# Ledger of designs, part 17: peptides against a protein of PDB entry 8HF1

Target 1, 320 residues: chain A of PDB entry 8HF1
Amino acid sequence: NVMLYATKPTEVMVSFPHQEQVLTVTRLISAEIEKFYVSLDLMNIGVQPIRRSKSLQCLRDPSKKSFVKQLFNDFLYQMKEYGIYAASIAIISLIVEFDIKRRQAETLSVKLMHRTALTLCEKIRHLLVQKLQDMTYDDDDDNVNTEEVIMNFSTPKVQRFLMSLKVSFADKDPKDICCLVFVERRYTCKCIYGLLLNYIQSTPELRNVLTPQFMVGRNNISPDFESVLERKWQKSAIQQFRDGNANLMICSSVLEEGIDVQACNHVFILDPVKTFNMYVQSKGRARTTEAKFVLFTADKEREKTIQQIYQYRKAHNDIA

## One batch from the design tools (peptide; made by RFdiffusion4, then SolubleMPNN)

Design b1_p9_5_s3 (from b1_p9_5 with D1M)
Fold by OpenDDE base, seed 4:
Structure b1_p9_5_s3 (fold): chain B 320 residues (1-320), chain A 9 residues (1-9)
Amino acid sequence: as target 1 above (320 residues)
Amino acid sequence: MPEPEEFEL
């Protein structure tokens, strides 16, 4: 019996300083969103007739105000966790969503609500872009998508992640790379994808090396609201990654939902590993002989994170 | 920036 010692991936931890970048712009944006929530709560949207889709026992908020608040809360989370540059990409996704919802609005009151949300998103976008331009000394180079701007307006976690990508993949053959990047939240996949596209395009050593894609998990809250476009994108992205036309895939909990991805040589966990299942599923994708499994942790949480990973490793070895 | 400090687990 050749014990196929499944070559355990090298498990690596990268620490980052816990810097709350308390920029004045982030405080202004948060205050504008809070003012908007007060205004939103005062809006009379009326009771929308519950169109009985037979599948959802989920209490649809009859006003759809909760969905608007969710998108802004998700944006605030991205701005805090990934930085102002990531927030400038995240806000575009909100603009697109609120414009779709504005067009689909069956009532004038709902149309007005989504229009007000859209106007706030445009204001936030201008505040973010203006702040990104503060580093462009040359009035003529409106290019806020430089390696320097991306790095300076990213959180220490994202800075360390981008540096780890550059060190790991600079001037390598694209065919030798199969990389997964795990994030906690589905909306972060698209945000980090947009950030990586701009970073790779600004970094000569990565331009012809990394081709990113992203997968968003099924919307467990409403599978009926997965746009035909999102499902087409997911299938196309997975196929490109299987065919080697993409060599970096950004994932959330998609792997728990039975989407099978190939064995990879690199797995990055950008967000904290909160569950044993996330640890096992993500680590179980790093299956090549020289596979690397990289975790990111705040310096303050380093010891707690190490202890948690050793507990998960022990529990995994007791089952395997 | 200096390379990220990596700790093997």
Scores: peptide ipSAE 0.472, ipTM 0.909, DockQ to the pose 0.488
Fold by OpenDDE base, seed 1:
Structure b1_p9_5_s3 (fold): chain B 320 residues (1-320), chain A 9 residues (1-9)
Amino acid sequence: as target 1 above (320 residues)
Amino acid sequence: MPEPEEFEL
């Protein structure tokens, strides 16, 4: 049920400068991943047994090479869209995934492939952490998780998002906050969650105010393949958010119709609104009195985004 | 940093 509730949230756009990250480290990391793809294409993994497991993903990638490339492409996307600091968190998720896949490898060749991917991820992690440390003048403060480091190594989009959170929620009562943050990709939820944990911890005005959680939308392709752990985590995160034990929820745009999330007073759309359904569903969560619906746009895309939102608003009003 | 510039839609 598309909840065609005529929600009247205040719709706000926050603009950010489109700066191309001209970081040498970003170029180096991209070049290392490209070299790895050439090496990966040359790897003889052999024919993997087609497991009769209903996993359409396992059926589509008999070599498991496409999955490896997907994870690195998702990482490159996150590094570009969210910055070096977010990338330092995102790479840990790749390390965990490749270590799991390495341990689950049925063949020596597949094990070696995941080992090589893991070795690259560790190299990338070191390059990222080293770059984050370059701003810490004090040899004694190995803490790359300061507000300053987070802000300086985040994209303008993420900087504006963090600033909008600080302005919106500084020194507020946690009970008065019900915030959703929508992102496009599954992996971004965990990355932005890790970033927010560190940012909140480094920001006194937010430390006892915001309690973040994250949830990832169900994979439509097979609910049966969600780990029991992932399903438990999602249920727990949603329950904590319903109970007010968490007041900020990071969600992927793949919120299936039917995640019963309470009415929120703040909805942040960190990534571009690509579909009418995303607009309606996300806006439809901003239902409290004086609810705010916040969009982030690059300055260059501002006019196009405004026009698209007006089209979506019109289409929504014509259906409601 | 200055507050983010907000535009009401």
Scores: peptide ipSAE 0.469, ipTM 0.909, DockQ to the pose 0.486
Fold by OpenDDE base, seed 3:
Formats: C-alpha cells, structure tokens, sequence
Structure b1_p9_5_s3 (fold): chain B 320 residues (1-320), chain A 9 residues (1-9)
C-alpha cells in the first residue's frame, strides 16, 4: 500500500510590527464620520416600504440608515487594517454606491440622506488625496500611485504582503503563477484589488508578471440583491482565472460557494485565520508541487497564532 | 527594505 502522501503545502508565517500609525488625518476622518452619524440619527426619512422577498421569511430590508452606517464602518475598518492608501481607493466605492442610491431614491428625504453621505465621502477623498500628495511636494510628479507612496501609506501588514509578493514573483513566468489571496471581508477584495493594480503598474518586476482579479462572495442574504453587474463581474473574473488570463485572485469566501478554482501554488492569508474551516479550505487550495501557504501575524499575536495553527493542523490530521 | 522574515510552521 503506497500511501499517496498528499504533498502538504509549506506553511509559512510572516510577522509584522504592531504599529498603530495614528495619523492626524485618520482621527479627523473618524471624527467627521461620528458627527455624521449623530446628524443621520436626527434625519427623518419616513417609513420604509417592506419588500416581501419571494421566500416566506420577511428578511426586513436593512434600514437605509443602517446600510449607510455599514458602508462607513467598513471604510473605517479598511483604513485601520490596510492604511490610508487603501482607504483612498475604498472611498471611491462608497462614492459610487451613494451616487447610485441618491439617483434611485424614491423620496426627497432619502435623496437628501444619500447626498449628505456623498458630500462627506468627497470631503474624505480630498483629505486622503492631499495626505498622499504630502510626499510628492518636492517632486514635479503629482503621481500618488508610486511604489513609494503605496508602501509608506500602507499598514505594516500590507507592506509585508506587498514585499512577499515582490520576492515571490519578481521576473517569473506568469504561466507558472497561480496565486490566491484570502481576505476576511467582501469589501476588502475590491480595495486590495485596486491597491494591487497600482502597485503592479508601479513595480517593473511585476508589471508583466501579475494579472490580478477579485471575486466577491455571493451575498447569502439574497441572490435578488446581487446586482447584474456584480454577477457578470464574478463570472468574468472566475473565467479569466480558469483560462490563465489572470494569475492572482483576491477572494473572501470562494470555498463556501462551491466555486471550482484550480489547484494553486501560492495561497496568501492576508487577514487572521478565525476558523478551522477557513484554515482547511484555504490550505486545501495550495495543492501543486512546492505549494506555499503564507500567513500574516502581528508580532504581539505570533505565539497565539502559532498555537492556533498547530491546533487546526492536529484537528485536520485527526479527520483526514 | 529587507525581505520579510519568514518562519516555517
């Protein structure tokens, strides 16, 4: 009996310093969002019509105010976890969403609410872009999308991730690369995708090597709320990755949805592994010969993370 | 910047 030893991926941990870079701009933005929440709570938007879903569970359509707060809370999370450069990309997604919601508003009060949110997003965008330009004041080049600006305005976690990509893939054949990047939140997929597009374009060693895509998991809340545009994007992104036209895929929950993704040679876990299922499923995609499974941890959480991974590895070997 | 310190698990 030749036990086919399934070639286990090499499991690698990259540590990053726990530096809360508390920039004055991040405190100002947080305070402006908090002031906006107080104003939003005072807004009278009237009674919202309950949309009956075709499923007998009346999923109460999330309060239009709750949805606005969710988008700003997700933005604040991205600014904290990934840095102000990532936040400058994330805010564009909020601007687009609030402009759509403003145009689709059935009432003047709801239209005004989304207009006020949009005005705040434009102010935040201006504050972020001005802060990114603070490094270019000595150079005649107004380009905020340089490797240097991206690195200096990213969190230590994102800096180590970008460095690990550069070391792993510099001057390689794009055909030999099949990379997955796992993130916790669906909104992070699009934010990190925009950051990677700019980083790859500014990094000569990666420009013709990495072609990124992103996949947002299907909203478990209702397939009816998934825009036709989001579904078309997912189908196109998956197909490009299957065809080898994209070699790096950013995703949050690809495996819960039964999405057939090929065996990969690199799997990066950008956010903390919070569940045994996330560990097994993400590691189970690193299936090629010499596959790498890379985790990122703060130095303060290193020992706890190592112990947690050994517990998951033991539990996986007891079931497999 | 120096390469990220990698620890094999």
Amino acid sequence: as target 1 above (320 residues)
Amino acid sequence: MPEPEEFEL
Scores: peptide ipSAE 0.457, ipTM 0.902, DockQ to the pose 0.500
Fold by OpenDDE base, seed 5:
Structure b1_p9_5_s3 (fold): chain B 320 residues (1-320), chain A 9 residues (1-9)
Amino acid sequence: as target 1 above (320 residues)
Amino acid sequence: MPEPEEFEL
């Protein structure tokens, strides 16, 4: 029961300027996705066999148009919230997902739908990579993974997060670091993981200091849809973090499912704290004597966020 | 880069 730990971490708020990234590429990508939605709505995929899982919950059939739209909406969210660099990584997750579904497609119409989605993802990837390359004089794909490119094509939130990591962990002993990074969405874990790998590799002060991993909570909706690969990855990632072979773990809010992670000295909340439970559970992982709990907020939402955290703190103290 | 402005809550 995470509520019983008497250790109060230092609660820190980092503000960032709200920039609507009015980039032409972002507008182009959004317009291409909207055009694709119109095309997708016109696609006749036929009557899909309702895979009745033994649980009476109508599992959103991953072959449905709604799932395709969800993935692109999640991508658009990641592009908006984390920036173009993060979007270039996020799109790879869509490519992988649509390729798997294309191969698993039971019908030619569903296969074609996923193929069309995949082709759009490849186009989006090229648009993103090309935009990242506009800052690099060299056509080498590896040159887009510099600290400068990552920082310039990240949102102010991600910039402040990366700066906070650098300030917090530069030249520290890897053994003294136990860091959690909480994100709201499942796909954000993979995206921020890829971003952090590249950032850490490009940042000498962090290269041998931070070893990131990610865990996504088990999809309670059906363990049958989790690839054997994802389950193996999650088990390995958790074990590496327990063994100290990884010292930074990116988590979705799904740590609620009793994944026992060790006491951490740093907890970063990259996305807005939407619930009291998320606040208590995430803060309750910062258990060392000098633990820090870091929140990120847009300047425009700073006061509202402070008030919300004070309300959650009060409510937590009234229960403790 | 400047350190992020931290506000203690």
Scores: peptide ipSAE 0.474, ipTM 0.909, DockQ to the pose 0.480

Design b1_p9_5_s4 (from b1_p9_5 with D1M E6V)
Fold by OpenDDE base, seed 4:
Structure b1_p9_5_s4 (fold): chain B 320 residues (1-320), chain A 9 residues (1-9)
Amino acid sequence: as target 1 above (320 residues)
Amino acid sequence: MPEPEVFEL
């Protein structure tokens, strides 16, 4: 049984304090999105013609309102799970998406809906940036992208993740690093990528060490909604990671979709391991000698998480 | 910041 002699990765757990960042700005943003949902439900955008694409048994929401709500719900999740700094990056992705949808709108009512969503995103962006600037004592240093600002406006989970990267990779040879970072949601890949670019650029010990990329899972809702640019980006990012031109890859369920990546020496699981399949697939990428598989858990959930990982480890050993 | 509590599983 040749698989029994595969060096199993060292499984490491990093604890973080469960802090609800109860910032006034977070409450204001949530309340503005809720008010927007009420206004959105009252918008008459008419019945959109169901273009029967032969591949979509998925009911296209003829209202396109569900997609708008999904993007804001994903933003609210990222703000809660990763913090205000990550939210300032995430909101830019919403701005880009709503501007594309506004330009592609076939009706004035749909164009107005996406314009209203875009106006809300710009308001949210301003509130977030203003809050990030509250730590810059010098009115002249508009640079909200410092290590200090990133750390202070990140959740304890993200703080521990960034610290773990710094400890693991400070002043190392870039060629000796092959790192995966797993996140649950596709939109989190781009958010954490943007955060990591700024963090690495602000951290001298990492600036010439880590070159991040991201890959987003296929849009199971419709391959027709994947921009040609998004598909081109995915192919380029995977190729850069294979060629060693990128040494850190942020990914979601992409591995379940049959995108093959090389064996890595580090695998970070930034979000909770919810399934046995996620555990096996992500851990199965940490295949080098001395490979590390790093999990993050809230202190309150530590015991439950440990017990779940031991159950998954047992079940994996019974199949191998 | 305090060092992260890191333990092997």
Scores: peptide ipSAE 0.413, ipTM 0.882, DockQ to the pose 0.596
Fold by OpenDDE base, seed 1:
Structure b1_p9_5_s4 (fold): chain B 320 residues (1-320), chain A 9 residues (1-9)
Amino acid sequence: as target 1 above (320 residues)
Amino acid sequence: MPEPEVFEL
C-alpha cells in the first residue's frame, strides 16, 4: 500500500513557457488527417463479425474506424504535446500497427481502409523528416538525431525535461540512478522512449549514464490481446530495471495495479497530475533518501498547479 | 537556452 509510506521526497516544479507550435507542417498534417477522417466516414467496410469474447465489449466499433481515428488522434496529441521530433517517432508506431491490421484484414474493404491509413502515415512521416532535415546545413549527414535537432523540434515542456535530465544525471555513476518518468498515455511511453534513446546517444554526458526502458500497463481491454511478445518484453524490461541493467523507466499512470517497481531516487511527471491517486502513487515511488519528485507546468498554469499539489499534499497527510 | 525556472514546493 503506497499510501502508508510517508516518504518526504523533495517536490520540485519546473516551469516552461506556453508555446503553441505554429509550424506550417503541423497545420498541413492536421489538415491531411481531417481530410482523411471525411474519407474514412464515407468508406463502406461492411458489418464486421462479432467476436464472442465478453472482454471485447469496448472494441465493438463494428466498423473498426474508431480505432483508426484513435491512433491518429493519439498521434496529433503527441505532436502537440511533445513536438515534431517526438511525432516523427510516434508515426512509426502507427505505420507498424496499420501494417499489422492490413495483413490481418478479413475483408478487402478493411484491408483497403488500413492501406489508406498507412499511405497517410508514410506521407506524414516524409513531411516530418523533411522538416527535421531543414536544420541539417550539411547535405551529407542525414542524421536528424542530433541533440540540436531534438531540442529545436521539441516542445518547451520536452526541452525542460531533457535539460532537467542532463542537469540531474550528467557524469553520474549509473548504479546511483533509479529514475521513473510518468506519462499519461500508453503510446507516449514508446514515443518518449525513442526520443530519450536518441537524446542520450547524442549527449556524451548521458551516453554511458542513462539506460532507458519503457513499460506500458496491461491492456484493460483484454489480457488475451497482449501478445506473448509484449508480455515477454514487459517482463524483460521490469527485470532489467530490477537488476540495474536499466536505470530509467518510462511508464504510464496505469502502474496502479500490481507492478512492483523498486524504490526510486528520481520521479519525473512529464504530463499534468490529474488525480489524487496519480499524485500519491507516483510520489510514493520516490522512496530513497534525498529522492526528488519533479513536476512540469506551463507558466500560465503554474498557480493552478501549485494549488492543486498543495491540496493533494494536504489530503495525503490527512489520510496518513 | 535560459536555465529552467525550478521551484521547490
Scores: peptide ipSAE 0.416, ipTM 0.885, DockQ to the pose 0.567
Fold by OpenDDE base, seed 5:
Structure b1_p9_5_s4 (fold): chain B 320 residues (1-320), chain A 9 residues (1-9)
Amino acid sequence: as target 1 above (320 residues)
Amino acid sequence: MPEPEVFEL
């Protein structure tokens, strides 16, 4: 029970400017997805055999239009919350997912649906990469992975997160680092992982200091939807983090699954703390001496965030 | 970029 540990990490809040800078490319991508939804609604995919999966699994049926829309909505969220650079990584995950589903599709209509979604993802990828290249004079895809490009095409939240990592870990011994990064959504883990790999590689002070991994919690609702590859990756990532071969772990909900992670000296909450349980559980991982628990908030939400954290802290102290 | 504004809570 994580509540029994009297961990008093230093709680730190990092503010970031609320920029609703809707770039033209973001508007174009959103409009292309909306047009695709209209087209998708008109597609006749036929009556799919209702696999006898209970009502909650019906929304997660990979053969359904709703699942395709969910992935694009999840992408739009990542683009908004993390920026264009993160979106360029996030779209690759959609490409992989739609290609798998296209190959697994039992009907020609479902194959076509996933093919059309895939074609849109490739168009979105091109628009994103082209926009990242606007800062580079060279058409080389590797030039988009620089610290400058990553920082410039990231949201203020992600910029402050990356800066906080650099300030916290520049030139440190990798062995002295045990860092968790909590994100709200499963798909964000892989997106932020890819972003961090490129950022760390482009940042000399971090290149040999941080070794990131990501963990998506096991989908307890259907192990059949997790690829054997994803399960192997998760097991390997956890083991690497336990063995100290990875010192930064990105996770959405390690604790809901009974995955015990070691005591960490840094816990970053990249997304808003929505629940008391998330606060207690994530903070309860910051349990080393001088552990830091770092929150990110928009300047506009700062006061509300502070009040919410004080309420959670009070409620935690009243139970401890 | 300016250093992040860090507040202890």
Scores: peptide ipSAE 0.419, ipTM 0.887, DockQ to the pose 0.533
Fold by OpenDDE base, seed 2:
Structure b1_p9_5_s4 (fold): chain B 320 residues (1-320), chain A 9 residues (1-9)
Amino acid sequence: as target 1 above (320 residues)
Amino acid sequence: MPEPEVFEL
């Protein structure tokens, strides 16, 4: 029995200024979504046929409208928490989802509902892209994917995260990197993945150093709607990370379900640690020598966050 | 940009 002395990771806190980026574009987008919700509530989509799925366990959201609102609420969350650059990527995921649902619509009324949602997403995309272009002085280079644009249109949290990646991994051997990034929400995995792809490509010191993947947790709400494609993609992403073909994995909080991921040398918690279990499980992945467990906190919440982490650390030591 | 303020916990 080799007692693998679990080398306790170095716990690191990165502070960021609580600056609400008061952008007129974010207020306009929020107001357009609220107007859309009023219009959506007035839409008569008729009685939807209850498909008897044989699995009694899937709480199908009976309201196709509720799902539309959920996607836009998740988008508003991404825009607020990660910034307008991340929102420009997040909106593409909504466009894809609403186009799929529009094509799968069994009724004209449902098809029109998803078409209206899609039209709003295209308007939002245009407003976001236009705002990202406002910093490109050169009318000829439509390249909104520069390090500068990404940094300037990201929240202070995301800025500090990207800087922490650059400082931690600049010019390192890709083989020496095993990084996890934890986020709270499923949709955050996709938008942070897209943001990281563009950031890594625009940052020479990280180009060919970091190869990101993402993993979306299983939707507990509908395992029957997990496309065979999503399940195949999750397996492929995990396998690439195991094989070392990817060295950074973005996860929503779903390491609970027995995803055997290798011991990591870096674990970033991009969103607040809300539970003791999340703390233990995420920290428990930082198991190499010199492993770092990195937390992000707003300056105003620093003391509260430190106290919470010390409580979790104490509780963990009392169980061990 | 200045390096992120990093605190060991």
Scores: peptide ipSAE 0.416, ipTM 0.885, DockQ to the pose 0.500

Design b1_p9_6_s1 (from b1_p9_6, 5 letters changed)
Fold by OpenDDE base, seed 1:
Structure b1_p9_6_s1 (fold): chain B 320 residues (1-320), chain A 9 residues (1-9)
Amino acid sequence: as target 1 above (320 residues)
Amino acid sequence: MIITEYPAP
């Protein structure tokens, strides 16, 4: 029970400026997705046979259109919250998913729907990569993975997160690092993982210091949709982190009861702490004597965040 | 709570 641990990590709050300015490329991409939604709503994909498979998810999306919109909405969220560099990684996951769905399509109309979604993802990828290349004199895709490009095309939140990693871990012994990074959404784990791989590789002070991994929490809602591959990946990722082969783990806030993660010396909360349980569970992983619990907040939300954390501390002390 | 401000990049 994480609640019973009287862990007193050093709580750190990092403020970041609120970026109101939306890049032209972000507006263009959002407009292309909205146009696609109009077209998607007009698509006749026919009546999908209600497979009696026990999965609530097959019952919730009889049109398979909701799932397509969900993936693009998840992408738009990542682009907004983490920046266009993170979006360039996130779009690849959509491309892979829509290609799988296109190949698995039982009807020509569903196949065409996924093909149209895939074509949009390819266009979005091109627009993102082209914008990342505006800082590079060379047209090579590899040149977009520099510290400078990553930093400049990340949101202020992600910039402060990367700086916090650099300051916290530069030139440290990898064995002395046990870091958790909590994000709200499952798809963000993979996106931030890809960003961190490229950032660490481009940052000499971190290249041999941080070995990131990610885990996607079990979706109890759909054990049938967790591919054997995803379950193997989760087990492998957790095992690598336990064995010290990975020293930074990216997790969704949906830490279901039973992910036995070792005591960590650093816990980063990249997204807003929305619940008392999230606060207690994440803070309860920072168990070493010098453990740090790092929160990120927009300057405009700073006071509200402080008040909320104070209430969570009070509530935690009243139970402990 | 310690408030740490990292400089702008």
Scores: peptide ipSAE 0.032, ipTM 0.701, DockQ to the pose 0.558
Fold by OpenDDE base, seed 2:
Structure b1_p9_6_s1 (fold): chain B 320 residues (1-320), chain A 9 residues (1-9)
Amino acid sequence: as target 1 above (320 residues)
Amino acid sequence: MIITEYPAP
């Protein structure tokens, strides 16, 4: 019962400027996805057989088109919320997923649909990588994974998050670090994980200090095989974090399902706290004496966010 | 609540 431990972590709010990164590339990508949706709606994929999964609980989305649109909508969200560097990682996850779906396609029409989606993802990947390379003065250094490129092509929110990690953990003993990073969406876990791997590797002060892992929610839409692999991977990631082989865990709302993680000294909430339960549960993981609970807010939303957090604190104190 | 402003890079 996470509510009972009245651990008073130090609550930190990090403000960031609301800069809409108006990049031409983001507009081009959005327009290509919208054009693809029009083409997707015109595709005749035929009547799909309703395979009853033996697990009565997994409502497979019967609309294979809806799933394709969901993945691209999640990508567009990640590009907007985290920046084009994060989007370059997020698009790889879509490529992998559409390639799996293409190979698993039961009909030629469904195979073609996933092939068309995959072709669009490769075009988007090229546009993103090309834009990341525009900052590399040396045409010969294809390494878009520098600290500078990551920072410059990340949103102000992600920039402040990365800076907060650097300031908080530079040259520290890895054993003294137990960090949680909460994100709203499942796909954001992988995206931020990939971004952090590259950032940590490019940042000497964090190299060998932070070892990230991630946890994703169960995908009820995935085939039974993918769901088994994801479950095995989640168990392994949690075990590595428990054993101290990983000291930073990126998670979505999965911790609501009673996954007991060790007491953490840092909890970062990268996305807005939408519910009182999310506030209490995430804050309740910051249990050490010097624990920090870090929130991120746009300057424009700062007052509203402060008021919301004070309401949640009051409500928590009235229940405790 | 501590408000920490990290400068822009």
Scores: peptide ipSAE 0.036, ipTM 0.737, DockQ to the pose 0.603
Fold by OpenDDE base, seed 4:
Formats: C-alpha cells, structure tokens, sequence
Structure b1_p9_6_s1 (fold): chain B 320 residues (1-320), chain A 9 residues (1-9)
C-alpha cells in the first residue's frame, strides 16, 4: 500500500481547437505517397529467402514493402498530428533510413525500391521546406527554424504543448526540472525531439533551461546497424537524463519495456491516453510533491476525455 | 483536474 501515500500529481488538462483545415501541401504529399504505394505494389522485388535467424521471429516481410509503407504511414500520421514543421523533421528520418537500407540492399530490385522511396522523400522535403519558407519575407533567410515558423506550422496540440513548456519552464533553473513527454509512436520521439531542439534554440527563455533527449522502444522491426546505434543512443540518453545532463525526456511506451526512468516533477502526455496502463505508468512517474501531470485534448473530445480520466482514476483508486 | 486554455499564437 505504499502508493496510497504518494502525493498525487496535479492533473492538468490543456484544451486545443480542432484543426479542420487541411493545407493544400498536405493533400499533395498524401496523394504522392498514395501514387507511390500503387507503384510499390507493382514492383517485383522477388521473394527474399527468409533467413531464419532464431532470434527475430518478427514477420520479415520478404519484400520489405510493408516496412516502407509503415514508415510513410508513420510520416503521414506525424504530419497530421503534429503539423508541417514536425513533418519537415520526420521526413529527414525517413531519408536517413531509406539511404541506409539502399546501401544494405542485397539485390538490385530492393536497392531500386529504396532509391525510389528516397526520391519521393526528397520531393516531400522540398515541398515542406518551400511551404515553411512562405513566412520568410527575405528569400535569403533559409532559417525556417524560428519560434514563429515552428508555431505557425504546428498543429494546435503542438502549439499548446510548446506554450505549456514556455509557461512552465521560462527562466527556471535547469536542475529544478525533470520532465517527461510521452508520445504514442516511437518515430514521433525523434520528430518531437528535433522540433523541441529548434524551438528551445529559437526561444531565449528556454535555450539554457531545457536540454531534451529522446528514447524509443526496443522493438526494432529490423536488427539493422541503426538498431545498434539506437540501442547505444537509448543507453546514452537515459544516462544523461539520470545524471541531470538532460532534463526533458521524450519517450513512447518505453516504460512498459522495463526502462527505469527516474521520478519526475512534470509529465506531459502529448498524445491521447488510450489505455489504463498508459495512464497509471505515465502518471506514476510524476512523484514529486508539486508534480504536474498534463494532458492534451481537442475541445470536441474534452467531455469524453474527462469521463475516461475519471474512470481511470476510479479504477486506480480501487487497486491502490 | 485543472482545465487550462492557452490563447492562440
């Protein structure tokens, strides 16, 4: 019964307006990805021999087409949920991943598939960057990484998240901050990390206050060289956060995988709380006396979200 | 639970 006496974190719900307007550029990008899927389905990549490495019971799609589609689907999700600015960072991660896979390709057909995916990513990157530059009056200011550009090309959810960080942490001592940011998807961790780096650098009140890191789940679909780098990065990132060299950690369901993260004074849930376990585990990290647990909800979903959180609170109190 | 609304940028 030690959980009963833990000071319950202050729960905060931040509402944001529902964004109904889909920008023309996002429709164009979605249509280009759909055209690419049609072309990808027509590609004869051959059946790669399933090298049964005993350790990876992961359903290796022998064509690797499903993985390519997954990356673009995750990109489309990030563009929709976080905005064009976040998408401009997310596409770089796809470029890196497809370039690695192109180099590691055992067959010409697989190499050509990854090359075609990479060419599409470069086109998407150009469309996104061009749209971010529409706010820069001076053709010579390649600096799309301003606070204004980040805010304008972010979804209302991300805008309210960034505002919540600014209000919560402006001009504070970095040592007094231990912040977790939970996101649903592993690829979102890298995207929001890149967004936060640029936002913190462009925001004087945060530049020397917040030092972000990110952690992704161990469920690497591919044991590629990137999985070794990701594992090294995770170990380094968690150590930096433990040592206080980083004071903001972006994580997905990594805590379900038994990664020991310290007690925090702030926990932000950027994506919807879909499960009771996610609620308990994330809230259970906000353990300091003045800890805040911050949720984000669309105005249209506010009542439903409130009811769901009350049900989770009740269920948690019945178990404690 | 505290409900907070931040102004639009």
Amino acid sequence: as target 1 above (320 residues)
Amino acid sequence: MIITEYPAP
Scores: peptide ipSAE 0.206, ipTM 0.836, DockQ to the pose 0.608
Fold by OpenDDE base, seed 5:
Structure b1_p9_6_s1 (fold): chain B 320 residues (1-320), chain A 9 residues (1-9)
Amino acid sequence: as target 1 above (320 residues)
Amino acid sequence: MIITEYPAP
């Protein structure tokens, strides 16, 4: 029970300017997705056979169109919240998913729908990569993975997060590091993981210091949607983190009550803390001497965030 | 709570 231990980590708030990425490419991508939604609504995919799978998902998306829109809405959120560089990683996950759905399509109309979505994802990928290449003289895809390109095409939030990692962990012993990074959304874990792999590889001070891993919390909506692969990945990732083979873990949920994780010396909350439970459980992982609990806030939301954290701290002390 | 500001890159 994490609530029974009054952890006293050093609480740090990192402020960042609220900057809407006023890039022509992000507006173009958003407009292409909106045009695609109009086209998608006009597509006749017919009545799909209702497989009586007990999965709640067969009930939620009888047209298979809402799932396609969900993936693009999730991508648009990542592009807005994390930047163009993170979006270039996120779009690959959509390409993989739509290619799987295209191959699994039971009807020609559904196959064509997923093919059209895939074609849009490839166009978006090209637009993103082309924009990253504007800072490079060479057309080589590897030249877009520099520290400079990652920083310049990331949101102020992500820039301050990466700077916080570099300042905190440059040239340290990997054994002295036990870091958790919490994000709100399931798909963000893999996106930030891919970004961190490239950032660590491009940053000499971190290459042999940080070994990232990611895990996604259980989907409360359907345990059947956790592919056997995803459950295996979660178990392997947790084991690597326990064994010290990974020293940074990215999570979309508070590690469920019952995942035994060692005491961490750093906990980063990349996205806003929305609940008291999230605050207590994430803070409760920062248990070492001199542990840091780091929050990120936009300057415009700073006062509101400070007040909310004060209320959570008070409520936590009244229970302890 | 410590407020930390990093310079712009």
Scores: peptide ipSAE 0.238, ipTM 0.856, DockQ to the pose 0.597

